# Designs tried in a protein design run: peptides against a protein of PDB entry 3C66. Part 15

Target 1, 189 residues: chain A of PDB entry 3C66
Amino acid sequence: KSWANLFEKNDFFFRYKFYLEITAYTRGSDEQHLKWSGLVESKVRLLVMKLEVLAGIKIAHPFTKPFESSYCCPTEDDYEMIQDKYGSHKTETALNALKLVTDENKEEESIKDAPKAYLSTMYIGLDFNIENKKEKVDIHIPCTEFVNLCRSFNEDYGDHKVFNLALRFVKGYDLPDEVFDENEKRPSK

## One batch from the design tools (peptide; made by RFdiffusion4, then SolubleMPNN)

Design b1_p9_8_s3 (from b1_p9_8, 5 letters changed)
Fold by OpenDDE base, seed 2:
Structure b1_p9_8_s3 (fold): chain B 189 residues (1-189), chain A 9 residues (1-9)
Amino acid sequence: as target 1 above (189 residues)
Amino acid sequence: MPSYRLDFP
């Protein structure tokens, strides 16, 4: 049974107190994003393996499907803002200043040819070994290795104006709205 | 644990 069948979406985002978000950003073409995000997604399993062996991590379970979004992104400042604000419920409202590209609006002339930022986000649910309170779980090391692995794959991915990769540690109650269905209540603190 | 973002140059 694929890992995908083990976790119903609804259960996954309620199961853990902590999540690691892995977001691939592309300000460019959809083709560029497809290649970049596809690469990142293909390497997530390696990150999971590295996380699972950390003494402070009891469980590292990936959600198998990426979350996809795109925004009209006319400026570099907008792109920086997207990267800063995305991935947290607390800050994601700032993205409302940008035009979200949807299936309904993607063919509009103002959107179709507009510069876009594409986002693909993978999630890893984390359960920590609380008993080892003293062992600071340094997830920075495997995360850094992961980023380096992804960015080193192709020289083009070194262009931070186009390609970005961010990892965010978030609490379940601060997950982006996109992970919940309209009828789902966000986890409480 | 606080939410933190790991940004890599």
Scores: peptide ipSAE 0.047, ipTM 0.741, DockQ to the pose 0.125; fails the geometry check
Fold by OpenDDE base, seed 1:
Structure b1_p9_8_s3 (fold): chain B 189 residues (1-189), chain A 9 residues (1-9)
Amino acid sequence: as target 1 above (189 residues)
Amino acid sequence: MPSYRLDFP
């Protein structure tokens, strides 16, 4: 990673108090995930545009690159657990019960042909207008429209056993460990 | 504050 990319990453995850996480999940093939995550990623800019025009949102800043991970996922229950626990520092330790697929282990016989869940996560940093303290920002509308847009693109994406899409609103101190470098201190509350 | 997690049908 270029120094510029590292600096941008480090500053981005400390800059905002609030983040919107957009995670595309696939329990299936890498090809299925590539198509699904690629579609979701291609639509994130539209979501940003819809967020930016909300009176209560001062800034909606997308991070440029997805975070990619995959787990051995033997059962549907494991897949549900991944979707429940992923995306929060408070809960992500539960994922340690699953085998993370890495470049070092992907060729192991127990991993290579195992059922997998693939994850692609996009982040949007959010800054809210303080002066409009009285306006409850309802981000549910643009988020729902975004999910509907992604899922309606292909009938296959209606299969929740394979394809899922979650949006999570998180505080900076509760971001997953994946967004920080080893030498970085997590933001305080 | 927006809901912690937005589960969509």
Scores: peptide ipSAE 0.042, ipTM 0.739, DockQ to the pose 0.122
Fold by OpenDDE base, seed 5:
Structure b1_p9_8_s3 (fold): chain B 189 residues (1-189), chain A 9 residues (1-9)
Amino acid sequence: as target 1 above (189 residues)
Amino acid sequence: MPSYRLDFP
């Protein structure tokens, strides 16, 4: 199977017990988000390379396509809430308090011109060496380097009111609902 | 295991 075929959506989110979520957040224009998320996405391969060489990581496989979502985000507090609650099935229900922008509603005047938070999420499937399960795998260093690389690319990306980047370590059973099709059963604990 | 969530400023 080609490397490209190994990362079909239908199998990817069931293949690993653990995932690293990389989410680029933008509270601003779609153009701002396109530039920011595009930058982050372009650097994910560098993070993968750094993860693969860590002791205790057997596999670090990126899912090749980002997950895109956007919410009406009237306030900075809403933006903080999105960043806190997004990326985990346990907490994502809190996002129901905000209006999700969809293809069906995006042209509504109340949504079209509203302040928005844009999200682009990349996933890395992780497999750990069993023998090293006792060893605390520290992914903090490569993750920090990755964030610094992205944030330092443009001075504008230092504005945390607009641009944010978060990495979340998530178990397969706690992945957001968006990664599964309607007919797919969430992985068991 | 790595940190559950890595928040970066």
Scores: peptide ipSAE 0.044, ipTM 0.743, DockQ to the pose 0.135; fails the geometry check
Fold by OpenDDE base, seed 3:
Structure b1_p9_8_s3 (fold): chain B 189 residues (1-189), chain A 9 residues (1-9)
Amino acid sequence: as target 1 above (189 residues)
Amino acid sequence: MPSYRLDFP
């Protein structure tokens, strides 16, 4: 049984109390996003390796598939709002003010020609060594190194109007709805 | 640990 089959999607988002969300944002073309998100995704394994060696981290397991979404994004303010509100169940309802692009509506003229923000999100499940309550795990260093690695790959990725990368530390009960199937109950606090 | 966002310019 391949390691990939051991993590049924259903078990991954219930297995851990904590998750690191890695979201690549692109306000531009689908081609630009494919290149940017593909780069970010290719580097996630390096971040996992850096997290695993931290004394306070017992387990860092990546989910193998990205979650992809896109929104009509007519303004820079909308793009900032997406980046602020996405990735938490507490705040994701604010995204309902924007038009989600779906397979059903993507061919509509009003959506086809509209500026779009593309999102690709990778998840890492985290288990911490709680025994030493005194050891503050600082994941900021490996996360910053990861962002710098991705941003430095191409000069074009320095344009924050187009390309962004955010990392969010989230509790399992505050994961976005997208990670759960319709028949799954959200983890309790 | 509290939930927090790491914002990177």
Scores: peptide ipSAE 0.046, ipTM 0.741, DockQ to the pose 0.124; fails the geometry check

Design b1_p9_8_s4 (from b1_p9_8, 5 letters changed)
Fold by OpenDDE base, seed 1:
Structure b1_p9_8_s4 (fold): chain B 189 residues (1-189), chain A 9 residues (1-9)
Amino acid sequence: as target 1 above (189 residues)
Amino acid sequence: MTSYRIDFP
């Protein structure tokens, strides 16, 4: 990674108090995930545009690169657990019960042919207008429209056993460990 | 605002 990319990453995850996480999940093939995550990623800019025009949102800033991970996922229950626990520092430790697929282990016989869940996560940093403290920003509307847009693109994406899409609103101190470098201190509350 | 997951049907 270029020094510029490292600096941008480090500053981005400390810059905002609030983040919207957009995670595309696939329990299936890498090809299925590539198509699904690619579609979701291609639509994130539209979501940003819809967020920016909300009166209560001052800034909606997308991070440029997805975070990619995959787990051995033997059962549907494991897949549900991944979707429940991923995306929050408070809950992500539960994922340690699953085998993370890495470049070092992907060729192991127990991993290579195992069922997998693939994850691609995009982040949007959010800054809210302080003066409009009284206006509850309903981000649910643009988020729902975004999910509907992605899922309606292909009938296959209606299969929740294979394809899922989750949006999580998180505070900076509750971001997953994956967004920080080893030497970085997590933001305080 | 509290951290929350937005689940969609």
Scores: peptide ipSAE 0.049, ipTM 0.727, DockQ to the pose 0.125
Fold by OpenDDE base, seed 5:
Structure b1_p9_8_s4 (fold): chain B 189 residues (1-189), chain A 9 residues (1-9)
Amino acid sequence: as target 1 above (189 residues)
Amino acid sequence: MTSYRIDFP
Protein backbone atom coordinates (compact mmCIF):
# COMPACT_ATOMS: atom_id res chain seq x y z
CA LYS B 1 0.00 0.00 0.00
CA SER B 2 1.47 3.35 -1.03
CA TRP B 3 2.37 5.94 1.61
CA ALA B 4 -0.50 8.00 0.20
CA ASN B 5 -3.01 5.37 1.30
CA LEU B 6 -1.67 5.52 4.85
CA PHE B 7 -3.10 8.99 5.19
CA GLU B 8 -6.69 7.96 4.76
CA LYS B 9 -8.14 8.90 8.13
CA ASN B 10 -10.50 5.94 8.25
CA ASP B 11 -7.74 3.39 8.00
CA PHE B 12 -4.99 5.11 9.97
CA PHE B 13 -6.69 5.05 13.37
CA PHE B 14 -7.57 1.37 13.01
CA ARG B 15 -4.23 0.21 11.64
CA TYR B 16 -2.06 0.44 14.74
CA LYS B 17 -2.43 -0.75 18.32
CA PHE B 18 -0.44 2.19 19.63
CA TYR B 19 -0.22 5.87 18.83
CA LEU B 20 1.95 8.75 19.90
CA GLU B 21 -0.06 11.94 20.24
CA ILE B 22 1.75 15.25 19.90
CA THR B 23 -0.34 18.18 21.08
CA ALA B 24 0.63 21.81 20.86
CA TYR B 25 -1.36 23.95 23.28
CA THR B 26 -1.73 27.71 23.21
CA ARG B 27 -3.65 29.86 25.66
CA GLY B 28 -3.57 33.13 23.78
CA SER B 29 -4.32 34.39 20.30
CA ASP B 30 -4.97 32.37 17.18
CA GLU B 31 -1.87 34.01 15.70
CA GLN B 32 0.27 32.78 18.57
CA HIS B 33 -1.14 29.30 18.12
CA LEU B 34 -0.59 29.31 14.38
CA LYS B 35 3.09 30.08 14.87
CA TRP B 36 3.55 27.58 17.70
CA SER B 37 1.61 24.70 16.18
CA GLY B 38 3.19 25.34 12.79
CA LEU B 39 6.62 25.04 14.34
CA VAL B 40 5.73 21.82 16.17
CA GLU B 41 4.18 20.32 13.06
CA SER B 42 7.24 21.20 11.01
CA LYS B 43 9.45 19.21 13.40
CA VAL B 44 7.32 16.03 13.64
CA ARG B 45 9.21 14.48 10.75
CA LEU B 46 12.40 14.70 12.80
CA LEU B 47 10.74 12.87 15.67
CA VAL B 48 9.52 10.16 13.29
CA MET B 49 13.05 9.69 12.01
CA LYS B 50 14.35 9.29 15.55
CA LEU B 51 11.60 6.83 16.47
CA GLU B 52 12.14 4.67 13.39
CA VAL B 53 15.74 3.92 14.35
CA LEU B 54 14.91 2.78 17.88
CA ALA B 55 15.29 -0.89 18.62
CA GLY B 56 11.84 -2.40 19.02
CA ILE B 57 10.01 0.10 16.80
CA LYS B 58 9.13 -1.51 13.50
CA ILE B 59 7.07 1.36 12.10
CA ALA B 60 6.47 5.00 12.99
CA HIS B 61 3.99 6.54 10.57
CA PRO B 62 2.74 10.11 10.98
CA PHE B 63 -0.78 11.13 10.16
CA THR B 64 -0.20 14.18 7.99
CA LYS B 65 -3.14 16.33 9.08
CA PRO B 66 -3.40 17.93 12.50
CA PHE B 67 -6.56 17.80 14.53
CA GLU B 68 -7.58 21.29 15.54
CA SER B 69 -9.75 22.18 18.50
CA SER B 70 -10.26 25.11 20.80
CA TYR B 71 -11.98 25.67 24.12
CA CYS B 72 -13.10 28.67 26.04
CA CYS B 73 -10.44 28.81 28.72
CA PRO B 74 -11.19 31.47 31.35
CA THR B 75 -8.57 30.39 33.90
CA GLU B 76 -5.13 28.88 34.19
CA ASP B 77 -6.73 25.97 36.05
CA ASP B 78 -8.92 25.30 33.04
CA TYR B 79 -5.82 25.28 30.87
CA GLU B 80 -4.15 22.74 33.15
CA MET B 81 -7.30 20.62 33.07
CA ILE B 82 -7.33 20.62 29.27
CA GLN B 83 -3.72 19.45 29.20
CA ASP B 84 -4.46 16.76 31.78
CA LYS B 85 -7.68 15.40 30.27
CA TYR B 86 -7.20 15.78 26.52
CA GLY B 87 -5.88 12.95 24.37
CA SER B 88 -7.55 9.94 25.99
CA HIS B 89 -11.07 8.60 25.61
CA LYS B 90 -11.04 7.69 29.30
CA THR B 91 -10.53 11.28 30.42
CA GLU B 92 -11.80 13.50 27.60
CA THR B 93 -15.35 13.60 29.00
CA ALA B 94 -14.03 15.97 31.67
CA LEU B 95 -13.59 18.54 28.89
CA ASN B 96 -17.38 18.70 28.58
CA ALA B 97 -17.22 21.13 31.49
CA LEU B 98 -15.65 23.62 29.09
CA LYS B 99 -17.20 25.25 26.06
CA LEU B 100 -15.88 23.71 22.88
CA VAL B 101 -15.52 26.28 20.13
CA THR B 102 -17.23 25.09 16.96
CA ASP B 103 -18.00 26.54 13.57
CA GLU B 104 -21.57 26.94 14.75
CA ASN B 105 -20.80 28.90 17.92
CA LYS B 106 -17.52 30.73 17.20
CA GLU B 107 -19.31 33.93 16.19
CA GLU B 108 -21.31 34.14 19.41
CA GLU B 109 -20.17 37.22 21.33
CA SER B 110 -19.63 35.23 24.54
CA ILE B 111 -17.27 32.88 22.69
CA LYS B 112 -15.69 35.22 20.15
CA ASP B 113 -14.08 37.46 22.74
CA ALA B 114 -13.46 34.81 25.40
CA PRO B 115 -9.99 33.61 26.36
CA LYS B 116 -9.24 30.43 24.45
CA ALA B 117 -6.99 27.44 24.55
CA TYR B 118 -6.05 26.20 21.10
CA LEU B 119 -5.00 22.61 20.45
CA SER B 120 -3.25 21.11 17.47
CA THR B 121 -2.69 17.37 17.66
CA MET B 122 -0.52 15.22 15.44
CA TYR B 123 -0.59 11.43 15.54
CA ILE B 124 2.11 8.86 14.91
CA GLY B 125 1.05 5.25 14.47
CA LEU B 126 3.47 2.82 16.09
CA ASP B 127 4.17 -0.82 15.38
CA PHE B 128 6.52 -2.68 17.71
CA ASN B 129 8.62 -5.73 17.06
CA ILE B 130 7.02 -8.65 18.91
CA GLU B 131 10.37 -10.20 19.75
CA ASN B 132 11.41 -7.06 21.55
CA LYS B 133 8.17 -6.70 23.56
CA LYS B 134 10.25 -7.61 26.59
CA GLU B 135 12.56 -4.70 25.91
CA LYS B 136 11.04 -1.47 27.10
CA VAL B 137 11.30 0.73 24.06
CA ASP B 138 12.51 3.98 25.55
CA ILE B 139 10.76 6.59 23.46
CA HIS B 140 11.46 9.14 26.18
CA ILE B 141 14.80 10.21 24.73
CA PRO B 142 13.60 11.17 21.23
CA CYS B 143 10.44 12.70 22.69
CA THR B 144 12.43 14.86 25.11
CA GLU B 145 14.78 15.94 22.34
CA PHE B 146 11.79 16.88 20.22
CA VAL B 147 10.22 18.98 22.96
CA ASN B 148 13.51 20.72 23.67
CA LEU B 149 13.95 21.44 19.98
CA CYS B 150 10.52 23.05 19.73
CA ARG B 151 10.76 24.99 23.00
CA SER B 152 14.22 26.36 22.26
CA PHE B 153 13.27 27.78 18.88
CA ASN B 154 11.95 31.02 20.36
CA GLU B 155 12.24 32.43 23.88
CA ASP B 156 8.50 33.13 23.88
CA TYR B 157 7.83 29.39 23.76
CA GLY B 158 9.39 29.08 27.21
CA ASP B 159 6.26 30.66 28.69
CA HIS B 160 4.29 27.65 29.94
CA LYS B 161 1.33 29.89 30.77
CA VAL B 162 0.83 30.39 27.04
CA PHE B 163 2.63 27.63 25.14
CA ASN B 164 2.67 23.95 25.98
CA LEU B 165 3.64 20.76 24.23
CA ALA B 166 2.62 17.29 25.34
CA LEU B 167 3.41 13.84 24.03
CA ARG B 168 1.10 11.00 25.01
CA PHE B 169 1.40 7.31 24.29
CA VAL B 170 -2.12 6.00 23.67
CA LYS B 171 -3.64 2.64 22.82
CA GLY B 172 -5.89 2.53 19.78
CA TYR B 173 -9.00 1.80 21.84
CA ASP B 174 -8.30 4.88 23.97
CA LEU B 175 -7.87 7.41 21.16
CA PRO B 176 -9.97 10.57 21.47
CA ASP B 177 -13.41 10.53 19.85
CA GLU B 178 -12.36 13.28 17.42
CA VAL B 179 -10.25 10.86 15.37
CA PHE B 180 -13.29 8.73 14.48
CA ASP B 181 -16.19 9.61 12.26
CA GLU B 182 -19.68 9.45 13.75
CA ASN B 183 -20.37 6.17 11.98
CA GLU B 184 -17.07 4.54 12.92
CA LYS B 185 -16.83 2.03 15.72
CA ARG B 186 -13.97 2.53 18.14
CA PRO B 187 -11.34 -0.23 18.09
CA SER B 188 -11.85 -2.98 20.67
CA LYS B 189 -9.46 -3.55 23.59
CA MET A 1 7.05 22.00 32.66
CA THR A 2 6.37 19.97 29.54
CA SER A 3 4.35 17.18 31.10
CA TYR A 4 5.49 14.00 29.41
CA ARG A 5 2.52 11.86 30.28
CA ILE A 6 3.93 8.78 28.69
CA ASP A 7 1.38 6.40 30.05
CA PHE A 8 3.28 3.29 29.16
CA PRO A 9 0.96 0.27 29.12
Scores: peptide ipSAE 0.053, ipTM 0.734, DockQ to the pose 0.383; fails the geometry check
Fold by OpenDDE base, seed 3:
Structure b1_p9_8_s4 (fold): chain B 189 residues (1-189), chain A 9 residues (1-9)
Amino acid sequence: as target 1 above (189 residues)
Amino acid sequence: MTSYRIDFP
């Protein structure tokens, strides 16, 4: 049974109490986003390796596929809102104020010519060694190193008006709705 | 452990 078959999508988002969300944001062209998100995705394995060696982390397992979405993003304030509200079930409803780009509406003239924000999100499931309640696991260091690695790859990725990268530590019950199928019940607290 | 966002400049 291939290791790939063990992570049926349905089990991954129920298996862990904690997740690290890695979101690449692009306010620009689809081509710009493909390059940026592709770079970020290519480096996730390095982050996993750095997380796994932390004494307080028992398991760090990446989900293999990115979640992709795009919104009409007419203003810089809208782009900031997307970055603030995305990645948590508690706050994601605020994104309903923006037009989600779908396969059904992408050819509409009002959407086709509009400025867009593109999102690609990778997930890492985390299991912690709880036995030593006293050991604070600081994931800030490996996460910062990861962001610096991605941002330093190309000078263009230093433009925060276009390219952004955020990491969010989220509990399983607060994962975005996008990770669950229609027939799946959200994990309880 | 609480949910938190890690903001990177």
Scores: peptide ipSAE 0.052, ipTM 0.732, DockQ to the pose 0.123; fails the geometry check
Fold by OpenDDE base, seed 4:
Structure b1_p9_8_s4 (fold): chain B 189 residues (1-189), chain A 9 residues (1-9)
Amino acid sequence: as target 1 above (189 residues)
Amino acid sequence: MTSYRIDFP
């Protein structure tokens, strides 16, 4: 059975208390981002497999669809800000200072030719084995291995000015607004 | 577990 059929969007972001979000960032062309994000996405299954074998992780379930966003990103500082602020409800409001590229505005002259940061975000729902209170789940190892795997695929992906990859451990109540429909209430604490 | 970002060099 294809992973794609396992989770409906509406249930996935309410099912888990914890999520690992994987964001591929590209400050460059759409083509560069498609290659980079496509690579990252292709490796997510390997990360899931590595997470599932950790003693403290009961379940690691990927959401199969990436979330896509693009911002006008005129400076490196803006790119750093995007990477710092994106992926948490607590901080994502800071991104309102940047111009979000939409289907409605993408043809505007000020946006069309502007430098852009592209974001593709994948989510993994996590369920932990609570009973072993003593076992610190160290997800750093598999996450680091994943990043290294993605970055090592092509030398160009070593350019942090263009390509970035971030993994964020997020609680369900702190998921970005993009994962919820307008009529959905985010999970409570 | 707390929400945190894993930064990689």
Scores: peptide ipSAE 0.055, ipTM 0.734, DockQ to the pose 0.111; fails the geometry check

## One batch from the design tools (peptide; made by RFdiffusion4, then SolubleMPNN)

Design b1_p10_1_s1 (from b1_p10_1, 4 letters changed)
Fold by OpenDDE base, seed 1:
Structure b1_p10_1_s1 (fold): chain B 189 residues (1-189), chain A 10 residues (1-10)
Amino acid sequence: as target 1 above (189 residues)
Amino acid sequence: MIENTIIELD
C-alpha cells in the first residue's frame, strides 16, 4: 500500500500488532472539547516525529481521523471511571454503565442538558525493530513531552477536573470495538 | 495519564 493509504481506514487496525492511543477528555461543554481536542490532534504529528527517531521503533503511523464519543457523566467518579476503562477491549464493557450519547438520543430530556464527558481518540500504529526479544523500548519521554506541550498551551488546560489527556499502549487484539466495522473480526493474539 | 510506556516485546 502507498503511504497515503495507510492513513485511511482499511486494514490499519489489522496492520500493526501494537498501537498507541491518544485520548483527549473533556467534562464540560462541547465548545471546550472542540478547542481541547483540536489542540491535541494538531500536535499528534509532533509526537509521531519524536517516536520515529527512537531506537527500536521502526514505524509510527497515525490514523488521520479521530474517534469521537460522549457519555452522560453525572459525577467526577464517573469521569475517572471513563478514563480508567476506555481504550481497551478488556475493560470497555464497564462503560455500558453510562449512557452513550448518540444522534438518536441527544435530544432526550434526560440527556440534552446532562453533564457530559467528551472523548476524542487518535491512534498510532507501531512497528518495532527489535531483534532481541529481551529488548525494551521506552516511549515515556516523547509521551511526557507531548502531554506537557498540550497542557501548557493554555492555563485552563491545567484543570484536570475538566480537561484530561491519556496515552495508552494497546495490543491489536485489545483495541476498542469502535475501531472495527460490524463485519470485521477482531485480530487474534 | 501515560500508561505502559515500557514496551516489552516477547
Scores: peptide ipSAE 0.326, ipTM 0.881, DockQ to the pose 0.847
Fold by OpenDDE base, seed 4:
Structure b1_p10_1_s1 (fold): chain B 189 residues (1-189), chain A 10 residues (1-10)
Amino acid sequence: as target 1 above (189 residues)
Amino acid sequence: MIENTIIELD
């Protein structure tokens, strides 16, 4: 399947009512994150394939580019907080308590050598073929298989203190601000 | 972490 040919960057986050967020977290070095996130990203296609064959899922369309962010993360509690709060507009404001690493501040002494959490987030737009809105779709199996696949690739990736992987189902109106341009209005409920 | 694997459509 050539998803890239169907990809429309400008409307991707408006095209679907539902999204699956896949976030690779690393509390460690940039090198560690590059390897981990790269692995996760390389497997997203497999997840898409598994999602597409589920009853009730009409389309699973990946956004091809990851969203990257990093935070100063001095403690494990901070790392847990990031994982808890990231990925939803409802909760992402809590991340303002942490120092976001930017190109402008990355060379500051207090940031340059600070412990960091790195985030790479992939998005899958979901369209459902459900006639009855009360019907449920269970994506647990493919998601679990995906996580296991990524985690089992290297023994190091089993260390939850360093490497984490989150899959979150999110409605379009609850997408993080990062997916929208400043001039774009987020979808409403 | 896997969240909201049971999708309920409103």
Scores: peptide ipSAE 0.319, ipTM 0.878, DockQ to the pose 0.808
Fold by OpenDDE base, seed 2:
Structure b1_p10_1_s1 (fold): chain B 189 residues (1-189), chain A 10 residues (1-10)
Amino acid sequence: as target 1 above (189 residues)
Amino acid sequence: MIENTIIELD
């Protein structure tokens, strides 16, 4: 009963000070992305399990729904830019240089047949056991294992020109705008 | 890509 309430969007992005973002990127077809993102999403629970056993982590709570977006991505440089800038409020404004694909514009001739980058992002809220703010928690091992697990599933996923996977630690006040409703205020620093 | 794997709690 208590767990069901934790999965509601309403307070998830306000509940934690820290989040781990897991983003699956695909520069290719929507079908390719569906397979890739679906695989990544299916493995998130394994990452959660590995995070929870770390001494410094009290809670690793996954948000149940992915956030989906796609951009017109005519060049490899654009694709690299997306991967560099996405996932942080500090940098996401750089994505305004690209055309966001929406339900309203997806049928436009300039967009419909354009190369696209697809993004699916999962979020894990993190709570830590560390009372001492100077203590560090290293999550490198579970994150690396997760990436390797996803990438090794199919040899095609080793093609970084098409498929990418990013894990980013983000503070609550630096979450992307996409996680908040129009009437919600971003958490303060 | 894995970023910020060493978490410093501020």
Scores: peptide ipSAE 0.323, ipTM 0.881, DockQ to the pose 0.795
Fold by OpenDDE base, seed 5:
Structure b1_p10_1_s1 (fold): chain B 189 residues (1-189), chain A 10 residues (1-10)
Amino acid sequence: as target 1 above (189 residues)
Amino acid sequence: MIENTIIELD
């Protein structure tokens, strides 16, 4: 396996039919998010190792660059909505109800000082050893161990009002728009 | 939060 070739975005999001999304959420300060997301990102390699040894998984390759986004997040309900809707093309349109922080608007007074939810997302491309489409693969144990590892690092990370960590399995055609360039066509079903 | 841990490949 050549992970070096995966450092380039190029065709990573077209190479696999299936992906695991790892998203670190922070409703708080940028400093809090940097610490939290940095920790999560530093542990992704351990999750990959655990996934690769599962009988049903042939390949687990991480995309090494995180995707960063942030939203104005006035309420806890908004924060829950972000966690519910983010990570799938089917549902991400609901996030349009919130103000996305961009390079163009981040210095606006109303945005600069607003409560924010920060998101850092890592992607793992998955290939499976499946002879029959009726076969199921359970990744619950590695994922749970990963979440526990991250949250146990600091007592503060137990505060779900501030720090959250989500692992979501998605099909390539349902990847969020953020992973594609403007000139790229989304994979078909 | 862990979603879709049972992967069905159809």
Scores: peptide ipSAE 0.332, ipTM 0.884, DockQ to the pose 0.798; fails the geometry check

Design b1_p10_1_s2 (from b1_p10_1, 3 letters changed)
Fold by OpenDDE base, seed 2:
Structure b1_p10_1_s2 (fold): chain B 189 residues (1-189), chain A 10 residues (1-10)
Amino acid sequence: as target 1 above (189 residues)
Amino acid sequence: MIENTVIELD
C-alpha cells in the first residue's frame, strides 16, 4: 500500500494496537496556540525518526492531521484537570465538567470572552518488534528530546501556565472518542 | 509531561 493510504483516517485508529499521543496545550489566545501547536506539529517528524531507530519499534507512523479542541478554562486547576484527563477514553468523561467550545456556541457571550484552553493532538501509530510480551520498550529519550526541542524554540514556551506539551502512550481501545466517527465502533481490548 | 514511556506490551 502506498504511503498515502497509511494516512487515511478510515483505518488508522484501527490499524495499530498502540499509539503515541502528542498534545500541545495552550491556555491563552488563539494566536499563541497557533504558534505553539504549529511548532509542535512541525517537529513530530523528528520524533518519528527517533522512534523508528529504536530496536523494539518496527513502525512509527504519524497521522497527518491534528485533532483540535478547546474548552472554557477559567482556572489553573481546570487547566491541570484538562491535561490530566484528556487523551484517554478512561478519563475523558471528566472533561464534561468543562464547557467545550463548538462552532454552535463560540459566539455566546459567556464563551466568547472566557479564558480558554486549546488542544492540538497528533497521533503516532506504533508497531513493535517484540514477540515476547514481557519485553519492554523505553521511549523516554526520544520523547524527552522532543519536548526539549519544542520548548527550547522560544523562552515563552517555558511558561507552563500557558504552554504545555504531553506525550502519552495509549492503547487502541483507550483512544479518545474524537478519533472515531459516529458510525465507527471503538476497538476492543 | 511524558507519560508511560516504558511500554509493556500485553
Scores: peptide ipSAE 0.298, ipTM 0.869, DockQ to the pose 0.794
Fold by OpenDDE base, seed 4:
Structure b1_p10_1_s2 (fold): chain B 189 residues (1-189), chain A 10 residues (1-10)
Amino acid sequence: as target 1 above (189 residues)
Amino acid sequence: MIENTVIELD
């Protein structure tokens, strides 16, 4: 199937009540991140396929474009903080304590050569089969398989100090600000 | 890291 035909970009983050966030983290070089995130992104289709066959999931639609960000990340604690706080509107404000790398500041001496954490985030919109009286859906297996698949691709990706992969279930009203335009209102609870 | 793998539909 063609993913490009499954959604409209403009309403993707309003279309579903539930989303799965897939974030590839790299504390290292941009080259390392490009390889890691590229790998993760290349496997998202497989995750979608595994999600779609779950009885409780009616549809899993991937957003085709990753969201990219990077932070100055001088310490491992900072890296852990990024992984803890990123991906939820409830907690993302904590990231303001870190220096976000932007096109405007990337050439500054204090940023250019600083240790960085790179983030690439993919989103999957989820629709559930409510009619099946299933109050709970467990996506642990496909998510774990996905993580293992990505991590096992290269031995280097087993280094959690450098490479990380997070899968987070998020409600639409708790999506990060990055998915909305300035003029868009966040979905309500 | 995998978080919230058990989805409660309410």
Scores: peptide ipSAE 0.290, ipTM 0.866, DockQ to the pose 0.773
Fold by OpenDDE base, seed 3:
Structure b1_p10_1_s2 (fold): chain B 189 residues (1-189), chain A 10 residues (1-10)
Amino acid sequence: as target 1 above (189 residues)
Amino acid sequence: MIENTVIELD
């Protein structure tokens, strides 16, 4: 019970000052995204294990559920924009230029058959060793190994026009709005 | 893509 409570949504996104976001992108079919995101999600535990052994990282805790969204994405430029702007509160307002697909609108004729970008995002909360606060922590190697592992699983995942994978380090006050409920106040700096 | 892999703590 205590372990389950530790990973409750409302506590998780307030518990840490720092987070690693892992986003699987697919510009294609829902079926393509399901396979791609499912693969990425299945490998997150391996990334956590690699992060935990780094001297500067005290704790690396994954949030158990992915955040899922999709946008109407008529052009490759739109797809690049999504990948650039998503994952930060500072930049996510740019996504308002695109049509968010919802349960309420997904059956509309203008949306149903439109090209879409699908997003699935996993979060890892990070706690660092106090003694290392003055030191830089480089997570490049574990992250690169993770990306390579996912991309190499199937040759189709090498097509960057369809499948993409992003890892972004963010501070708690800059988490996307999606992680907070309407009644929750965003963490301050 | 990987963004901000070198973490500097304030």
Scores: peptide ipSAE 0.302, ipTM 0.870, DockQ to the pose 0.789
Fold by OpenDDE base, seed 1:
Structure b1_p10_1_s2 (fold): chain B 189 residues (1-189), chain A 10 residues (1-10)
Amino acid sequence: as target 1 above (189 residues)
Amino acid sequence: MIENTVIELD
């Protein structure tokens, strides 16, 4: 719990060159998403522990607060598109084709009754041991174990039509816009 | 879904 106090939102997304994004997706009810995302979030610390023991990783620091968003998602193709395009500045503009649900519009009749995809994203900042002369670090095993851990908790979470979990490695300059305030400039390459 | 599991540190 002590690490939570080490991170301020203002500098977290500028502190590291590399980030791991953990996104829980739900195409269903808000209640379903709260349970799913809550489970995923509760396991992030275990992922961090597994990452920290990898020889190539010097530091793995989780950001304490999830980022939440939701979209009107009328089709399965839309849901797949969200999962494909979300999480990178390069591709996130494709999400503009969908209706973002906001506090201002959520009560509109066309939005209130529409199928929705919910997103909760956790970020882990990564620092690497370059001195080990490892030009490559493979995080596949910890990530797979994490996904299996989350998916195995409840049989319902095996339904990929409703529940999904993505882990994406992203460079700091390619972080989604959501992590920056309007007055903040995106990190350069 | 897991993407970019092999990190290249060039």
Scores: peptide ipSAE 0.298, ipTM 0.869, DockQ to the pose 0.797

